# Designs tried in a protein design run: peptides against a protein of PDB entry 5H65. Part 165

Target 1, 294 residues: chain A of PDB entry 5H65
Amino acid sequence: QYLERTPLCAILKQKAPQQYRIRAKLRSYKPRRLFQSVKLHCPKCHLLQEVPHEGDLDIIFQDGATKTPDVKLQNTSLYDSKIWTTKNQKGRKVAVHFVKNNGILPLSNECLLLIEGGTLSEICKLSNKFNSVIPVRSGHEDLELLDLSAPFLIQGTIHHYGCKQCSSLRSIQNLNSLVDKTSWIPSSVAEALGIVPLQYVFVMTFTLDDGTGVLEAYLMDSDKFFQIPASEVLMDDDLQKSVDMIMDMFCPPGIKIDAYPWLECFIKSYNVTNGTDNQICYQIFDTTVAEDVI

## One batch from the design tools (peptide; made by RFdiffusion4, then SolubleMPNN)

Design b2_p20_3_s4 (from b2_p20_3, 7 letters changed)
Fold by OpenDDE base, seed 4:
Structure b2_p20_3_s4 (fold): chain B 294 residues (1-294), chain A 20 residues (1-20)
Amino acid sequence: as target 1 above (294 residues)
Amino acid sequence: VSAEELADKALEYLEELRKK
């Protein structure tokens, strides 16, 4: 895909939809805070959602912890179960279910845990020692996913979320349909449980200026633009610093725009209808920021 | 168990089960 470079002044005069290659300076961008730019996106309904904060998750898991694990749901062909009682004043019961692979318990690094009654802290610690963790609750006849407002799957430091609107949840026994019960691929887990997985995306608005004109371009990207996964950035200080460095490179604070480096990118125009008004908007696509900016 | 040791206990338990 080759496109000739087009000045912004020319682009601003053209009808949508069209694709362009541009060379412009990043005059400004919003939001300025990285945590505000990371969202969850549903590939089906296209709803953008906020990534839940730790405090949000604490509440969800606290509520879940008020429910008593059903002893009748312990120890199935799919999992072996153990219930621990916490040493806190409430004596909270936590059920941990160790998912088996064809009736055999796997190694910790390939083992999926189902946990009911666990706190965020406990779950996070478990996710560091086991392959994956799914927060669950006791349903009427089977274990069920706890809440789509919380991660349906936690692998290491990565929290995988599902779309509440598009998902049609199935009980945990549907994990039996997975042939591979060792790698626990998030998409496979989601499919088995009827979950439409959300995608972490960077969402920002760039104000681009090439000296001939100024336009705003929308960026929604998961891992291409920065070459950093949006799914990992919030949980990794080094990745956060890297993104900040990239943005500071293109839009350095305290420096005049004349000294800004040039950004080469692809943008596409599209029409947006708001009532009777038609507006042309622009979106960055198929772009990776270069380290050797001019 | 405490919240801090739950993960360790779970790991120990898994290892125990695997030996059976």
Scores: peptide ipSAE 0.663, ipTM 0.962, DockQ to the pose 0.848
Fold by OpenDDE base, seed 2:
Structure b2_p20_3_s4 (fold): chain B 294 residues (1-294), chain A 20 residues (1-20)
Amino acid sequence: as target 1 above (294 residues)
Amino acid sequence: VSAEELADKALEYLEELRKK
C-alpha cells in the first residue's frame, strides 16, 4: 500500500488507472465558496445533487400543509397523536405523532416525532427539543414520508436526505422493525423506510503544481480530508471558519505560489470518455490535510 | 398555537402523556 512520491510531470505521461502519492502546491481551487462545494451524493447511483436551500424546503412544507391529516391514522401501536390548530386565519392543522418504544413513550431526547402539516420553522424548533423529526403525510392506509426532496429525518441541525432514484419508500409502520427506538440512527431509519441515504460530500477541483507539472484533481470527500463532516459544516459557523482557514493556509491570497505550503496527498487517475474524446482525470483519495495544519 | 409555541406545546404534551 506504500507508494513512493511521483512527480507530476511523470504522472502526466502515464496511462490510467493508477494510484500515486504526490507532493504539490495548491495553485487554485474551485468553487471558492464553501457552500457551493457541499453536495449530496448517492452511494448507489452516484448522482450528485445540490443541498436544498431553506427556500426550497419552505415550498415543500407549505405544499404539504395544504393536506389535512387523516383522523383514522391517529394513535396506533407505534405512535400517539395530537393535532394542533394554528392561530392563523385558516387554522392550519398540524398533527404530531410521538413514536413509542414497545408501547411506551420515551423521554423527549429519545423520542422521534412524525409531523404532518408543519412548516420548516416549526419542524426545526421541534428537532431542537426532541431526538428527531420525520416529515410525513397521510397515505391511504398509513402515514408515509412526505417528500424525498425534503429531509426524511431531522436531528438537531442535521438534515438527512434520501435518493429519489434508488429509494423504494415503505410506509411509516415499517419503523416497527427497528430494535432500537431510542437512538434513531439515520441509516437504520433509512433502511426501515426503504430509503437510500445520500451522503454529504465536499466537491472541489484542485489545481496542483509541484514545479514539474500542473494537473487538476477532483476532491469528493465526506469527512476525511478536512477532518470535518460535510454533513455538519453548513450549519456550524465554527466549522465553516475552520475549512476556510485550511484552504487559506494552502492557498493563501495575496502571496506568490512559491511561498505556498506543500500538500501531500494521494491521487488516482482514471479514464473518462466523452464521445470520441478520451481524457485522463485525477481524483484525490485517502488524504487528510487537517493533521498537517494542526 | 403559533409556530413558536408548537414545540413547547408538543413537549408539554409528551410529558403529560408519560405521566399516565
Scores: peptide ipSAE 0.661, ipTM 0.962, DockQ to the pose 0.839
Fold by OpenDDE base, seed 3:
Structure b2_p20_3_s4 (fold): chain B 294 residues (1-294), chain A 20 residues (1-20)
Amino acid sequence: as target 1 above (294 residues)
Amino acid sequence: VSAEELADKALEYLEELRKK
């Protein structure tokens, strides 16, 4: 793990792949806006996806609400069901399924809800009162996950997403395989339902300058670099401010680079081939900068 | 129910169910 510090000028001359410890100034970074830097990453296929916006989710859930809950799928050994009708002119049917633990309904803070026909607003409000919410639809023989374009699990303000490419969805009854039906660990839920969970990641490009050379380094990190989970930052103003403060510290606006603080980090080089083009790229790894802010 | 009321009603319903 220990590496001697290497100047950028030397790194730029070397073949990939290699790992380096560097000390450089953050000349600039992209994207500048935090919300643009948060992506969803699949650990299997490595596809990067945009985090869906509320508007996107509204459409998905609105479409789902056009489907009528199947009466035959109500009240199983796994869940007790209740259907409510909205007060609006359309009289939308919303089915809420309360998941039981070994036939016993848990407390609200331990209870997973399966919801059919719910809006984003309704789901969010439910997630604030219950442990978790899964948007579902009526399948042919069982409830099924509504759409992987939407969260497969909502806990509080955190939306958990799955990879469409890598997931092989299983019916909701597969939740029976979970021994603990009170904690509702996202990874466990995902496994039970055949979902490959996506990871929230910060994705940024840093332009680093140590006075001997300049290189661009790619940052893809979930929670180490800022010591802030990418999964939480979008829904927490304080966390957003913290990230902004960190970035402003290393790359202060309106200040000369000579006055920038030094950033110590690890980078690894790797080869990228695109047709006839072959280039060496760099990625930041195993680096925490949050401690430098204090 | 309204969107605002659904969560409350669901909670109430759960509590009722838990009373058996």
Scores: peptide ipSAE 0.660, ipTM 0.961, DockQ to the pose 0.831
Fold by OpenDDE base, seed 1:
Structure b2_p20_3_s4 (fold): chain B 294 residues (1-294), chain A 20 residues (1-20)
Amino acid sequence: as target 1 above (294 residues)
Amino acid sequence: VSAEELADKALEYLEELRKK
């Protein structure tokens, strides 16, 4: 898309909604910590929520580990089951269910595991050797997803979450509806289980200054702005460093704003009404930060 | 099985099942 460049001073005088192309310096941004800038967004109810911490997940899985797998739910047409007993004092029972494709067990890189009673550490290790892992629990008549506060699907280092508000969970046997039981596309798994998948997004507020005016612009983006997926950044040190480097480039610490590079981006204005108060807000859209900065 | 061994055991088990 193409828009004529508009100075911030002119934008600040105009009514919303409108779209603009701007050239400005990034005076500051919030939040400063990368972890705080990564959120989960529901595409249906639009709620933003925090990505669970490892400690939060530990608690959930520890609680799950106190439950015993139901023997009657093992070895169905959908999966073959094996129970292992840990060597700890309590002898914790861990059930691993290997999902079959039309009655045939796939290769490990194509295999979905359902796990009961696993710890976060165990689950993560499994996800590195198999296609994907779903934490589950024994329901009354079928296996069920353990908890939407935890990932419903773990693939490698990526944790897929679902919206508690918008999801209507269905039992594990609904995975039978999937024709392809080898690729385990997260959206397909979510659909089968009645889950509205959450999206990882970068959420930041930029203070932009072009010398004529200053405005705050909201950024909510999954993978376009940085050309780095928000879904992967928290689990990859190199990606984290890349984001930090980009932000440091546009907003370098220890120097005056006069020396900052120029950022070219698109922003859109929109009206926000809260009671009798009307406010015009701005959001960055369709923008990728360039490698070369002016 | 230890926590560290579980993933390996699961992998071995899958391989064994697939041979049947």
Scores: peptide ipSAE 0.660, ipTM 0.961, DockQ to the pose 0.848

Design b2_p20_4_s1 (from b2_p20_4, 8 letters changed)
Fold by OpenDDE base, seed 2:
Structure b2_p20_4_s1 (fold): chain B 294 residues (1-294), chain A 20 residues (1-20)
Amino acid sequence: as target 1 above (294 residues)
Amino acid sequence: DPFDVDEVLKYLEERRKKQL
């Protein structure tokens, strides 16, 4: 929608909720570190969660590896199974289940693996050679997702997470409901397994100044603002550099604000009540800044 | 790693050959 440009001083005097188009300079932003700005957002309950670190995942998969794969759950109509015993002193058992398409084992680039007892390193290596990987465990009657604290689906370098609060997990055999067992679209997998997928988002607070006033605006965006997916940025050094370059362009270090470029964006105001305190907050929406860089 | 990931790929390839 087209909106007339409104100066910040005028916005600061108005009641919420309203939408505005503004032209302002980015005086400052928080957090300053990119990795701190990437979070997971639930589209249903709207909770924000931290992206698990490698160390967190290591613990989860190590714990999973202490469990023995159930032999009776091997080789179903959905998947063919193979168990490997590691050559270490403990003889860890790793079960790999190859999901079939209409009873046929697909090519590696179309194949979904279900893994019991794999380490993070092993799973990541597998995800680079196969279409996707799901960490699982042996349940009572079927394979089950290992843990929603870990990715429910690893596809290439992308870790897909689910919301613990909103998800109602279903057993692995529910993957049978998928008509296409070759592309393994994350949303389809999530739906089949009763998972509400979390969205990677950039979460930042911008301090905006147009010379007439100053306001703080909240940014929560997946891929529009930077035209860079938040889901990919943590695993791609080049994308990280690109985001850093964009932020440095709008808020160059060691330079006076008078020399900053103008940022055009849309903001919406909304009311927030914190105890007895009622305040108006602002959020950036429907804004792309990358076009100014490209 | 104690678990050879390359063996997983080889296993799939071998099984595919048998089904074709």
Scores: peptide ipSAE 0.656, ipTM 0.957, DockQ to the pose 0.711
Fold by OpenDDE base, seed 4:
Structure b2_p20_4_s1 (fold): chain B 294 residues (1-294), chain A 20 residues (1-20)
Amino acid sequence: as target 1 above (294 residues)
Amino acid sequence: DPFDVDEVLKYLEERRKKQL
């Protein structure tokens, strides 16, 4: 699907939808701060939402930590349970459920933990020593996911979120449907629990200028544009620096646009109707900056 | 004392030894 380069002035005159290959300079972009550009996107309802802040998660997990694990829900065919009581914090009880594979406790690197009453810090520490962690609560008859406002699955430093609108949560025992209880693929876990997983995306608006015209193009990309996963960038300082470096390269501060490098990218036009207003918008697609820098 | 994450790992290891 090779496309010839089209000048922006020509594109601006054409009807949508169409696909274009362009060569332009990045005059400016929004938002300027990386943490503001990373969003969660639902592939089903297409809602964009903010990635919860650490403070938000702290509140959720603190609330969860005030709940007492139900003794009746301990030690099922799916998991073995152990409860720890903290010496401080009013004797907070933390229940850890070790998910078994065919009745056998796996190695830590293959083990999924279900945790009741854990703090964010504790959960994060656990996720670095075990395969995965799911924050849960005691339901009426089974363990349940704690809150979709928090991650439904934590693997290492990656927090997996689900869509509140599209998900129909099922109890933890539905993890039994998974044949492989060692790899804990996020999509499989989500499916078992009735969760529509949200996708981390970079969301930015680029103002592109090729000297013939100027247009704004929308970027919504998970990992292709920067060759950096949006799902990892918020938790990795080096990745953050890399993205910042890339953006500074294309749009260096304090320098005139004439000195900016050229960016080659693909954009598609599409129609947007808001009430009586109809406009043509543009979106960047199938573009990798590492390959498109000239 | 705070919840000791290392005890969780130790617990798993001990339980695994018993099942094998």
Scores: peptide ipSAE 0.658, ipTM 0.956, DockQ to the pose 0.847
Fold by OpenDDE base, seed 1:
Structure b2_p20_4_s1 (fold): chain B 294 residues (1-294), chain A 20 residues (1-20)
Amino acid sequence: as target 1 above (294 residues)
Amino acid sequence: DPFDVDEVLKYLEERRKKQL
């Protein structure tokens, strides 16, 4: 895994694929805004998706709230159910299903809620008081996931999404297959429900300059580069500030590049063919920069 | 007009007390 440092001018002349260790300055990067750099990535089909905006989720949950919970699906061996009726003009029905562990209702911090008819605000509040929340709807024979465009699982402030292309949704009763109904590991929940979970990733393009040459390197990373999980950064102001500080350190605004700090990282080259055009691209890998700031 | 989230928690707690 040891690589000697190679100047960019030499790298630019070589064929792909190869791996390099480099020392360069971060001339610029894109996108500049953190929220634009956080994406959802499918590990199976490799599709990149935008993280849904709050407004998008509001619409989905509002639509879900127009449906009436099916009373025939309440109180199974898996969960106990209760329906609340709001005091608003429309009298919205909200069904909450408390998932049991071996027939026993668990403590709130270990309890998974299945919710029908909740708003985003209500669901978020619930996720802060209970272990997890799954937005669901009444299907023909069982409860089912509300919409893959919305989170299939909310734990605290973390929204877990599934891939529409790769997932083959199963009914909620498949949660019975879980041996442990207390920790609610997202991957286990996803597997039980036939969901391929999406991964939060930082997606950025770095322009690197070591004085001998300039190249662009692609970054797609979940939690190694910044030592900050992409899954948590959007919902944590302190983490956002940390990322911003790191980027400002390596690419300080209003300062000449000669004064920029040196960045040491690993890059790999690879070939990309678009029709008749053959291009060599570069990707950052196995690199952590957070230690320089922390 | 949101429904009372705190009532959901209270409900769970009350149900748990009954099962114990």
Scores: peptide ipSAE 0.657, ipTM 0.957, DockQ to the pose 0.725
Fold by OpenDDE base, seed 5:
Structure b2_p20_4_s1 (fold): chain B 294 residues (1-294), chain A 20 residues (1-20)
Amino acid sequence: as target 1 above (294 residues)
Amino acid sequence: DPFDVDEVLKYLEERRKKQL
């Protein structure tokens, strides 16, 4: 539990695995751009993947909009449906399905929308007026999730993604299994649809220097290190500014390292095998820096 | 051009008023 401070020179001589408390300066870090440090992590297969860019999503939804909603799948016990035809774009069809709670249409702030043929812009606008939005398509016998390369659930400005490798998608009617059809908890929605939700994480490599040695430490953190959720930072300019300010504080540009503040953190060592070669790597854990900055 | 999102909201409100 309690660990005494250990100089980096001593740590670099020890075998893994071990845990340490250190005091060091942040000489440098990578990637330098915040948006490049935010990744999606699967809790099951542990794959790290990039957060899809707006352009990627535009392509997916544009492709989805080329499909015609199946009239046979409109208006079930689970949802009421309406189709809009755009005046432009050659009469694009947009189907909106309003999920009911025990046969009753809920208030907008409690209502989950299933949407066919919507653009990213339209879906984002809808997510600001309704509780949640799920992009869907017409399957053979039921509505189905459109594409796991796109969000399976959008709430406000938060995009929830699922793992393609670990998920076994089920049809939309499986939302009937949810007792609470008002709050639309992302994990519950994911479970009902057979989705393994991905987790937003900050992924960075820190070069730490305490004057006795230099050590590279890996950071993979969801919301502890900065006390800012990785899931929200990409959509919030103020949160982005806060992270940038924290990093600039510890690693100020144009300033010599002698003037850098000291960073206290916990690191753990672990063994990594590359073929026949074994190396020791380090990871930051159970560390919060924001409390010391703010 | 995106379709009118406010019309979607209006539709829900109208449907709710007609619920038994």
Scores: peptide ipSAE 0.657, ipTM 0.956, DockQ to the pose 0.711

Design b2_p20_4_s2 (from b2_p20_4, 7 letters changed)
Fold by OpenDDE base, seed 3:
Formats: sequence, C-alpha cells, structure tokens
Structure b2_p20_4_s2 (fold): chain B 294 residues (1-294), chain A 20 residues (1-20)
Amino acid sequence: as target 1 above (294 residues)
Amino acid sequence: EPFDVDEVLKYLEERRKEQL
C-alpha cells in the first residue's frame, strides 16, 4: 500500500481513525531503559504485563522446590523419570522427566525435560544442554505446569510465557497429542497444554517532530521495527547494544534536534475515551527503521 | 549449589544406550 507523506500539523487537525505516512525526527522517547520497554502481550485479551525478572523467577522456583515429587507419577509412556537428591540444601529433590519420542528417548538436543524442584540456575543450565525445559509440579493425577508466572517453556535462552487470563491449563499428558516430539515448537507445546502464549513486544512512546508539529506515537512491536526480536533481546547483549545504537542514532544524546536524522514511519490514529475525556492517539505500525541516516 | 546438570545429561546418554 502506498500513502503519501502527511505533515504532522495536518494530521493533528484530522479526526480518527486514519492511517498516515510521516517523516519526522524523534525528539524523545520513553521509557529510556530497554529492559523497561520489553513487555509481554496477550494476542487474545491484549493485556500487557512485565517480563518477570530473575528475582521473581527465583522465588517461584524456590517455592516449587519445596514440593515433593509424587513417586506415583514417575515413568509413564510419555516420559522416563529420575530423581536427584542434592547433598546440601536439606536434601532437595529434583525430579527430571525425559520426554520420549514414540517410546524412545531422544538425543539431548531433541529432548524435552520436565523438571520438578529445579532452581532457575539449574533449569537454565539444563535448557542449554537439552532442547527445552518445562517447569512442572506433581498434580493430583498427572504432572502439571508449575506456574504461568514462570515460563512454560525454556528453549535455549528464550523464556516462553503464557497468559493467565486466557489459558485453560491441561495436564502434561496432553503432550501426547504432539506427533513429533523432537522439535518442540513453542506454539505447539502451548496448544497441547491449553496455553495462550504471550508475545514479547517492544513498548515505547515516541515524541515525533517534523518541524510543523509535535506528536506522540505509541510503538508496540515484536520484531519488525528494530528487525530484532523482542523475545531475544533481553538475553543477548549484542542485540541490546544494537537497539541502543539505533535509538542513539535517531535520538542522539548531547546534540540539538536540528542534527537528528529523519525517521520515516507509518502511524495510525485512534480514539481513546478516558471517562469524560476524548482523545486522539497515534500508533506506529508496519515500520522498519533503517540503520542509515535519512 | 545446584545439582550437577552434567549428571542429567550422562543419565540420558546411559538410558539411550540401554534402549538401543
């Protein structure tokens, strides 16, 4: 689709909703810290929530570790189980369930682990040695997902989260519905377990200025704007550096706005009602920023 | 003081040998 560029002064006079192509300078943005701009978004209920921090997860997994694995749930057709007892920490028990593929234990790089009683550190280490890890607990008749406040799936360095509001959790045996138990696609795992997966998104507010007017535009984007996945950025220093460089390029600190590069993007206007107040807001969409100065 | 993750890997490898 083609849209002609519209000056901000003209946009500010128009009713919503409409779509525009603009060319403006990024006067400022918020939040300034990258870790504050990455959120989890539900595609169903559209709630935004914070990505849990390490400290949050430590608490969840520590609590989970206080629960004793049920020996009756060990070794099913779906998984083989082994329990380790730590020498320290009051003899903490860690149950690891190795999910089988058609009754066969797969290679480590194909193997999904279900873990009871593991710490965050241990789980992360395991996720780097195996295909993926699901934190679980012993339920009444089956293993169950530990807590939707924690990742339902850890694959490499990526933590996959589910929506508490929209998910209707099913027991672990529902993983049997997956024909191929080697790739462990997050969406497939989520579907099997009744989880609505949350999406990592960059959430920012841009103050745009094209010399004719000033406009605040909302950015909610997963991987298009920066061409960097929001799902990976928090766990990759290089990606974080890249995002910071991009933002510094468009909004360089310590220099005047006259020297800022131009940003071309698409924005859409929409109406928002806050009580008795009616407001027109703007959102950036279908935009990829260039790394060169325009 | 986490438990030895390498033992988990070793266990899988041993179990795989048994099933083959």
Scores: peptide ipSAE 0.657, ipTM 0.957, DockQ to the pose 0.720
Fold by OpenDDE base, seed 5:
Structure b2_p20_4_s2 (fold): chain B 294 residues (1-294), chain A 20 residues (1-20)
Amino acid sequence: as target 1 above (294 residues)
Amino acid sequence: EPFDVDEVLKYLEERRKEQL
């Protein structure tokens, strides 16, 4: 995929679509805050969504906790169930369903939990002790996923989300179709439950300047640009620090652009129509900053 | 407010001892 370097002034004069290799300085970028740059992307409908905030999840799980688990749905061939009652005055019911593998309860590190009535804090704690957790609710005839506005699967510190538009939710018993009930691969779980999984992506706009011209380029990347997964960065302080350090390296605060390092990257131009107006936009692709710093 | 998560783990361990 070799391309000779092209100055920005030349690129700005050309029609789209085309691919370029450029060498430019990062004059500025937006959004400035990392959390605002991480989005959820649907690979099917291509909608971008905000990652839910902790407060949003608290509301969803609080609402779920107001529902009483259906005793008729306890203890199936797929899972064994136990209900706990909290010791507060409300007496909240929490149902935990332990998914079995071929009728046998697995080790905790291989065990998927289905939980009714749990708080975000409780679910997160459970996900650190068990393989994974799915928030569920009692449906009419089976357990069902609680809400696609919340994670459909929490594995370790990773929250897996599904697309509301593209998903056709299936009941929890469809997990029976999984041959491997030990590793609980998120994509397999999603497929069994009729979920189109969303992808974590970094979404940023770079203002690039090579001295001949200025160009805004769009970045949508999951794990290549920073060599850091967007899916993990929000839950890992060290990864957040690393991204911040990278951005500060290319766009250091308090100094002039003349002292900025050069960034080499690939960009592609494309046409965007807005009514009768046609605009050429640019997107960064196939670029890793660690390999392109000069 | 939160229920004892460690009790959930203990419960699994106990159930595993009893299962065939």
Scores: peptide ipSAE 0.657, ipTM 0.957, DockQ to the pose 0.705
Fold by OpenDDE base, seed 2:
Structure b2_p20_4_s2 (fold): chain B 294 residues (1-294), chain A 20 residues (1-20)
Amino acid sequence: as target 1 above (294 residues)
Amino acid sequence: EPFDVDEVLKYLEERRKEQL
């Protein structure tokens, strides 16, 4: 909705909650490193989590590889299975399950793989050749998701994560409930498996200054602010450069704030209580800065 | 040592040929 522009000095005197349209300069922001600003957010419990590092994932998949695939779980109505034995000294067993569509094996670009015993590198390579990959393990009666600390679904370079707190995991056979077994929409897969998917978000704190006052505004946004998906930025150097360029544009290093461009955005105020301390905080919402650049 | 990912793709292709 349309809001009249309000100076920061006036906003700072008002009670919360309220919504404002402002025009201010970005004096500073934190964190400065892009990687540190990308988090995982649960839409249900609202917890923020760090995106797992490659090293963390390596450990999880290495642990998974110590388990032997259960032969009795191979080849169901849902999937066809094959086990490969590596040529290394340990002879690691890797089970790959090819999910069928109405009993028919689909093309690779439509095929979902369930993998036991794969390394991160192997899984990533597979995700670039097949539609999707789900890391799984052998349960008592069925295949199960390996670990919510790792992606529950990998599509290309995108890692989809689930919330440990809010998810109630179901066995892999629940994928049968999906009508479409070709596109493998992450939300549909998550729903079938009882997963609450986490959302990639940019999390930043902006210090805004319009000459009348200064306030800090919190930014938590998935793809509107930069018009760049937070889910893709970590795996794309060009997107990372674009975000950096945008931030450098609004907050150029080495020059005075008087030369900074104006940022037009929407902010909302809200009350936060920490013990006996009552504080008014501000959050940026419904703002796209890329439109100002284009 | 990683297993050959290309073999996975080849396997799918071979199995698809059998079902057609």
Scores: peptide ipSAE 0.657, ipTM 0.957, DockQ to the pose 0.733
Fold by OpenDDE base, seed 1:
Structure b2_p20_4_s2 (fold): chain B 294 residues (1-294), chain A 20 residues (1-20)
Amino acid sequence: as target 1 above (294 residues)
Amino acid sequence: EPFDVDEVLKYLEERRKEQL
């Protein structure tokens, strides 16, 4: 995409909607903390929500661990089941269901686990040894997803979440509809279970200044701006460091703005009505800045 | 308190051997 460069002072005088190419300095940005900039976005209802904290997940899984697996739901054509009893005071029951591929138990790296009664720590450990893990509970007639407030699928260090508003959950046996039971593509799993998957996004507000004017631009991006997936950044120290380096480069602390590097990006204007207020807002789009530091 | 995750992996491996 090609656009002529437009100074901010000119942009600020124009009506929306329009697209612009700009060259400006990043005076400031919000939020300052990386973990606060990563959110979950529903592509259907467009709701933004926070990524659950470890403490939140602990509570959910602790509650799930208080339930007893239903013995009637063990060992189906879809999965083989094994129940372990912990050696703690309460004797917690943990049911692990190994999903089969055409009646055959696959290798661990291709195996999906359905787990009842696991703690967050245990589930995370399992997700690093098996292909995927789905936290489940015993329903009336079938296994069911435990809670949409927790991940519906964990692959390695990636937690996949679903939208509570848009999802219409189906029972676990619907995984039978998947032809490929080895790769466990998150979108396919979600579709089978009636889940609208949420997307990890970076959400930031940039204050841009080119010397002619100042405007705020909104950033909502999954993987283009930093060339780093928002879905992976929270679980990878190196990726976090990279993002921090990028932001520090464009907005270095303790240095005057005159010494800031120039940022080239695309922004689009749009109208927003809030009651009696009519406002023009700006959003960054189709912009990659990672190449400047990587 | 935590159950042995390694035992889960071992169990799968053993079950796979039986089906081969």
Scores: peptide ipSAE 0.657, ipTM 0.957, DockQ to the pose 0.736

